# Peptides against a protein of PDB entry 8YR4: the designs that were tried, part 254

Target 1, 309 residues: chain A of PDB entry 8YR4
Amino acid sequence: PRGSPALQLVVLICLGLMGLERALNVLVPIFYRNIVNLLTEKAPWNSLAWTVTSYVFLKFLQGGGTGSTGFVSNLRTFLWIRVQQFTSRRVELLIFSHLHELSLRWHLGRRTGEVLRIADRGTSSVTGLLSYLVFNVIPTLADIIIGIIYFSMFFNAWFGLIVFLCMSLYLTLTIVVTEWRTKFRRAMNTQENATRARAVDSLLNFETVKYYNAESYEVERYREAIIKYQGLEWKSSASLVLLNQTQNLVIGLGLLAGSLLCAYFVTEQKLQVGDYVLFGTYIIQLYMPLNWFGTYYRMIQTNFIDMEN

## One batch from the design tools (peptide; made by RFdiffusion4, then SolubleMPNN)

Design b2_p29_3_s3 (from b2_p29_3, 15 letters changed)
Fold by OpenDDE base, seed 2:
Structure b2_p29_3_s3 (fold): chain B 309 residues (1-309), chain A 29 residues (1-29)
Amino acid sequence: as target 1 above (309 residues)
Amino acid sequence: MAEIRREIEEQREPIRKEVEEEIARELAE
């Protein structure tokens, strides 16, 4: 937003809050580890109570896990509304200005509702994509890198390697399976549009259908179109289940390998019981944003397809 | 013929508008 210094300040505050969220993502598991270690050591109540209170406060700031967004994330989202509205309005006005510059033949060939629909889809796609890239993709990649560095420095290098391999495999499989699924989704959307167009054309020509007593024929053609659509919808839905299951298997294998290795080092007295809990908590915390990454990569691809139309 | 065509067009316009509004609602969601 180059024209408003107030909106530039809001963007800088939002970036600062994003940095604070990354710090909380490291601190919350560390404080949880410290609670488990203090409980194991039967530490004095005052030290335990202070650490628990600090953990609960940090967890309130972070949120996460149970569908609740943290205070910092909510504050960031609230401040970002003004930036999003400014960006949306600017994109909408640019599209609208460009539409008015187009030839009268283009406006006569496309219905005003279809033109507005393309403008609204284009605006929502661009603003949603930008917000998603800035607030979900970049932070998730940063959290993975921070996680790899943390486990490599404070644990054995083997933990950093397990996290690196699991996250790399998860991301690669998510991209590859999502690109494969996009073919089924494109075919589904094309058949949906064709089925809708046929229904609209049949209803708009209802008098011709009545004149030829062709109602049963048009119903049967519509049924065939629905069956063909449902066959493509099933392939799209089944491919989503396959993606989710593949992701779950990669997570499960990574969690198993790392948990067994951590348990072994705890038995060797090289790590504390709290370090086992830290590893499990931190890994689950890294995977939660990644589960959304597949949905959002699909959203990005959909928005690109909707911009090509 | 011309009157029948006009009645057809006058009946098609509300249905077209309703379908366009339903299309617009499904896209606003």
Scores: peptide ipSAE 0.000, ipTM 0.229, DockQ to the pose 0.069
Fold by OpenDDE base, seed 3:
Structure b2_p29_3_s3 (fold): chain B 309 residues (1-309), chain A 29 residues (1-29)
Amino acid sequence: as target 1 above (309 residues)
Amino acid sequence: MAEIRREIEEQREPIRKEVEEEIARELAE
């Protein structure tokens, strides 16, 4: 934000908190590994208790692994409210100023309520898009890159390759299946609106429907609209199940391949038992934000389309 | 202006809850 040093400082603090979240995503699995190793070695209670307390504290800062429920994420979200309000107000004022610069002929052709709806959609789309890009998409991609680097450096190049192939395949399939699914969801939403509009139109024209004894005809038209909606709803829901199952299969295969390779290296005494647990925990932590990637990608596409209109 | 903002916020709150519930359902599945 140009013009407020206080808001610039808040943005810098939010970026620092985002960096801390990335560090926590690496540290939490490492501390969990260390607990498993200390338990395996039958280490003294004092060292174990300190490592467990540190792990629980790091896990409190990180949250449940969804990123949204952690203390650091909540603090970042709280601080970001002021930045979002400033950005929203600035975009709203720019759109409003631009609307006043438009010709009288443009305003006479449009209803005031439609103009206000366009201005609100434009403001919401810009602020939403920026928030999703900065706080969800970019951090998730950063966590994947950090994960690939970590496994390549501290385990073996084969682990980095498995994570790379798994995450690349996951992202590619998520995009492709989400784009394919978006067609069914748009058709469903269009048919829902058409079905609702028919119900409202029939109820507003209730006197006319009664005058012609057309109640049975309107009920049958509404039934046909519902059946058509349910056929599109089924396709939308079935496409979601297919997306979730495809994502689960990719993560399951990556987890299987990496877990077998970890188990083999533990039997060869090249890795510790804790490293096996670290791999499983870290892959699950990478999966949690990725599960939402399809939803974020769709929201980004919708917001871009709403900005072009 | 304040009334229009309130009406827009009152319309956004259901949509945000519906998106948060859709997100919570997609997390619970």
Scores: peptide ipSAE 0.000, ipTM 0.344, DockQ to the pose 0.104
Fold by OpenDDE base, seed 4:
Structure b2_p29_3_s3 (fold): chain B 309 residues (1-309), chain A 29 residues (1-29)
Amino acid sequence: as target 1 above (309 residues)
Amino acid sequence: MAEIRREIEEQREPIRKEVEEEIARELAE
């Protein structure tokens, strides 16, 4: 935000809070490991109580592992409202100024309501894209990289490799299947609009339909349009189930491979029981944001298409 | 824009409610 030092400070605080969220994603599993190790060692109550209290406090700051429900994330989101409002208003004013600079011929060819809808889409697309990139995509990629580095350094290179392969496969399949399903969704939305238009046109012309006793014909045409819509809806929904199932299989296989390897290293006394619990907890935390990645990717694609129009 | 959206929404809300009430009456008859 150029021109407001207060908003620049808020952006810096939000970036600091994002860094804190990344630190919490690493610290929470570590403290949980330490609790399990202290319990296994039958450590003194005071040490255990301090570690548990610290873990619960860190978990409160982090929230549910998705990053969206933690105290730090909520505080970041709250502070970001002012930055978003400033950015939105600036983009809206730039679009509005540009619309006034356009030729009279351009304005005469378009209804004022369409011009406003284009300007609103443009503002929403720019602000949405920036928010999704900065607060969802970049942090999720950072957490994956931090996770790969952490497991490679503190466990073994094999754990880092498993996480890398699973995350890379998950992301690749999510993109490929999301692009594939976008065709079915576009076809569904087009048929939904066509079905709705037919219903509206039939109802607006109800006097003509009644005059010709064509009610049965219009009902049958509407039925055919619904059946065609439902066939596309089924393909869209089935493609979503296939995406979710593919994601679940990749997660399950990664968790299985890593858990078996971790269990083996615990039996070899190379890792502690707490490290097994850490691995499972940390992997689940890495996968929680990824479940939303297909939604974010689609929103980004929609926002790019809406910016080009 | 926000003011024009508000005016359009304030004009659409009564019409939507009137149409929903009319549809609800025709479905109740």
Scores: peptide ipSAE 0.000, ipTM 0.251, DockQ to the pose 0.055
Fold by OpenDDE base, seed 1:
Structure b2_p29_3_s3 (fold): chain B 309 residues (1-309), chain A 29 residues (1-29)
Amino acid sequence: as target 1 above (309 residues)
Amino acid sequence: MAEIRREIEEQREPIRKEVEEEIARELAE
């Protein structure tokens, strides 16, 4: 972005955060190895607990294995919203300005409605997404139930309780925050449609705009509509980052509680080092489908709102 | 999530970029 030093700084910070995400991908396995070594050596509880806490903190920064839901990734996504909005607005204004520079013959030969129809192809995917929700929700709930039963039977009732509380809180917060976000999405989509309709009306009335030399006025009206849209888009996108971060916090707390408890039982010689590895791996495996579930639910809800308009 | 927003934006970005490249091809003709 050549026009704003602040946005250039944000791009530089985002690149730095991408570098940090790569560093976390190396550090997390190293700390995990160190936990396994400390457990094997029967190291003092204080050293083990500190290393486990540090590992879970690094894992919270990294996210649940996809990288897309880690604190660093969420922070990068949040900062990138302003860069994306600046770039989008610049492209949209360049396209709109250029459409008003075109000859009347171009506007008469092409139905302005066909350009809109290409933008509307995104709405037809709803029925496929609804089936995908059903096929992902049911297996994910089954995997959670199997996980609770497994940990309750083979480890201790406390592990089953941690998984139950973590997954129940995760699902509840995912639903509640997604319903709360629907308000921002509806407002965004309504303003997107109004902004598009204004651009179409201006282009359909191209002859009148050209007759009055009103091209600059129509571009400024379109700019104002985009700024209003981007204010709503920012709220929608920021609420998405908040959802992802809330989900990451719940999983991070569950992983911390369960990993500390598992490490304690290994020090008491009630569990093996392999059981610690199993617990951590299994919690991460349960998190991956849940992360996708929250995204698919949001996608379906977007597309439902796009069909209601 | 970034990957499905990226797949929605990589479905909207090809649609927007096909619209922008179709607009830009239609503008270059």
Scores: peptide ipSAE 0.006, ipTM 0.357, DockQ to the pose 0.034; fails the geometry check

Design b2_p29_3_s4 (from b2_p29_3, 13 letters changed)
Fold by OpenDDE base, seed 2:
Structure b2_p29_3_s4 (fold): chain B 309 residues (1-309), chain A 29 residues (1-29)
Amino acid sequence: as target 1 above (309 residues)
Amino acid sequence: MEEIRERIEREREPIRKEVEEEIERELSE
């Protein structure tokens, strides 16, 4: 936002709030650990009550976890609305200006309504993608790195390695399976557009269809097109379930391996009971934004494929 | 249908001009 110093300040505040969210993602599990340790040690009520109150306050600021609603996240989202609107409008105007510069043949070949829909989808995709990359992808990668460092320093190098391997495998499989899935989604969207085009052409040529008494034939052709679409939709949806299940399996195995190792170190009195709870809580917090990553990468791919067509 | 298309295009032409003028204003600021 080079044109408005006010919007630049809002962006800086949003970046500061993002940094605060990262700090909260580390602090909340630590305070939860401390509560469990204080409960295990039968610590004085005053110490426990202060730690619980501090935890609840930090949890209020954080919300449900990374990518969920919390006070800091809501404040960031609220402030970002103006930046997003400015960016959206600017991208929309640039696309519209560029569309006007395109040859008369492109304008004659595409209905102005399709062009506007492409522009709207285009702007929504670009602004959504940018917002998603800045507020979900980059912070998630930062949280993973912070998590690896934290577990490597305060637990053991083995925990950092488990988190590293789990998250690397998760990201790699997410990319690979999503790229594979994109083929099914492209085919689905192409068939959807072809089905819509056929329906529009049939409705536009309704006089000809009535003249030849071909209504039943056009309905049957439309039914066949729907069945073909639904077959591709099923493949797209099934591929999504496969992605989610693969992701769940990777996280489940990482959580199992790390939890067993943590439990073992608690039995060896190298770690406290609270450290077991911290590990489980922190891994779940790292998983939340990654699950959103799969959702938004899908949304981005949808919007890009919807722009290509 | 061509008449409906021409009518829609004629109704959109003033809106298009208004939007073009608004875009030119917002690009000139």
Scores: peptide ipSAE 0.009, ipTM 0.281, DockQ to the pose 0.052
Fold by OpenDDE base, seed 4:
Structure b2_p29_3_s4 (fold): chain B 309 residues (1-309), chain A 29 residues (1-29)
Amino acid sequence: as target 1 above (309 residues)
Amino acid sequence: MEEIRERIEREREPIRKEVEEEIERELSE
């Protein structure tokens, strides 16, 4: 935001908090590893208690593994409200000024309520897209990169390769299946609107329908429209199940391969028991945000379409 | 995913209801 130093400071704090979230995502598994190692070594209670307390505190700051539920994330979201409101108002005023620059013929051809709804959709799409890019997409990609680097440096290049392949495959399949699914969803929404429009048209023409005793005919036409809708709904829902199952299989295979490799390295005394626990914890933590990636990708696509209209 | 879709749909549901009620008002006038 150019013009308000206070809002610039809030943006900088939010970026700092986002960096802190990335650090917590690395530190939490490390502290959990250290607890397991200290327990295995039968370390002094004071060292164990300090490490456990530190872990619980870090876990409180991080939250439940969805990057959106931690104290740091909530604080970031709270601070961002003012930045979002400022950005929204600025975009809204720019759209409104642009609408006033348009020709009288353009305004006479559209209902005022439709113009306002276009302005609101445009504002929401821009502000939403920016928020999703900055707070969901970029952080998730950063966590993946940090994870690949971490496993490559501290475990073995093979672990980094497994994570890289699994994440790349997961992202690629998520995009491809989401794009494929979008066709079914568009068809479903179009048929939903057509079914609703038919019901509204039949009800608006109620007197005519009653005069011709055509009630049974209109009910049957509506039934046929519902059956067509349900057939498209089923395809949309089944495609979602297929996406989720495909994602789950990729995660499961990646976790299996990495866990077996980690277990093997522990048996060879190249890794500690804590490193096995770290691997499992960190992989699960990396995959939790990715479960939302398909939703974010779809929202980004919708917001782009809503900006083009 | 369904739970956030339901949450986003539930957050859009009042706006959709307001818009539907506004359309129903404009159709009733």
Scores: peptide ipSAE 0.007, ipTM 0.376, DockQ to the pose 0.035
Fold by OpenDDE base, seed 1:
Structure b2_p29_3_s4 (fold): chain B 309 residues (1-309), chain A 29 residues (1-29)
Amino acid sequence: as target 1 above (309 residues)
Amino acid sequence: MEEIRERIEREREPIRKEVEEEIERELSE
């Protein structure tokens, strides 16, 4: 935002908080590893209690790994409200100014409600797209890169390769299956609108339906429309289950391969028991944001299409 | 998780259309 130094500072603080969230995503598994190692070594209570207290505090700052429940994430979201309001208002005023620059012939050919709906969709699409890119997509990709680097440096290059292959396959399959399922969702929404239109037309023509005693015919046509809708809804829902299951299988295979390798390195005394727990915890933490990636990708596509119209 | 979000989005889409149609009616009067 070029017009307010205060909002620029808030954006910088939000970016700093995003960096802190990335640091917490690495530190929390490390502290959990250290607890397991201290327990295995039968370390003094004071050292264990301090490490546990520090872990719980870091976990409070991080939250549940969904990126929405931690103190740092909540603080970022709170500070971002003002930036979002400023951005929304600026986009809305730009669209409104542009609408006033359009020809009288363009305005006479459209209803005022349609023009305002286009403006609202445009504003929502731009602000939504920016928010999803900055707060969900970019951070998730950064966490994957940080994870690959971390496992490559502190464990072995093989762990980094497993994470790289798992996450690359996960992202690729998520995109491909999400694009494939978009066809079923569009067909479902089109049939939903057609089913609603039939119900509205039947009710608006109620007198005509009564005059011809056509109530049973209209009910049967509505039933056929519902059955057709449910068949498309089932395909949409089944495609979502398939996406979720495919994602779960990829993560499960990555977790299996990495856990077996980690267990082997622990038996060879090259890694500690805590490192096994770290690997499992870190992969699960990476998985939590990735479960939403298909939703984010679809929302980005929808918002992009709504900006082009 | 994604299913719940899609369900919420599908539940909001009717309400949004109904509100858009209500706003279009109020602006046409």
Scores: peptide ipSAE 0.018, ipTM 0.451, DockQ to the pose 0.034; fails the geometry check
Fold by OpenDDE base, seed 3:
Structure b2_p29_3_s4 (fold): chain B 309 residues (1-309), chain A 29 residues (1-29)
Amino acid sequence: as target 1 above (309 residues)
Amino acid sequence: MEEIRERIEREREPIRKEVEEEIERELSE
């Protein structure tokens, strides 16, 4: 935002908080490793208590894996509201100005409500796309890169390779299966709208239906529309289960390969027991945002389609 | 998690469509 130094400062703070979230994603597993090592070594209570307290504090800042957003993420989201409102209003005013510059012939051919709906969809799509790119997609890709670098440097190049292959395979399969399932979802939504339209048309023509005693015919037509919808809903839901299971298999194989390799290096005294726990916890943390990647990818595609219209 | 979210999104899609239709009604009046 070029016009408000206060909003520029808020953007810089949000970027700083994003950097802090990346640091927390690395630090939390490291502190958990250190707790396990201190427990294994039967270290003094004071050292253990300090490390546990620090871990819990870092975990509070990061948030829990159970969908609880961390303090840092909540603070970033709160600060971003003002930036989003400013950006939305600026896009809305640009669209509104452009609509007033359009020819009278263009306005006479369209309903005013349809024009406003196009403007609102366009604004929502631009602001939504930007928000998802900046706060979800880019950070997740950054966390993967940081994870690959971390495992390559502090464990072994083989761990970095396992993470790279698993994440690349996960992302590729997520995209391919999400694109493949999008056709079933579109067909489902189209049939849902057609089923609703049929119900509305039948209810609006209630007097005509009663006049012809056609209630049984309308009910049967509605039943056929529901059965057709449920058949598409089943395909959509089954394709989602297939996506989730494919993702789970890739995660499971990556976790298995890396855990076996880590266990082997612990038996060879090249790694500590805490490093095994770090690997498992860090991999799970990398996968948590990726579970949402299919939803983000779909939302990005929808927002692009809504911007082209 | 993704299933629960898609369920919540599917439960919100009707509400969002109803709100979009209500906004369209308010804009058509």
Scores: peptide ipSAE 0.018, ipTM 0.455, DockQ to the pose 0.033; fails the geometry check

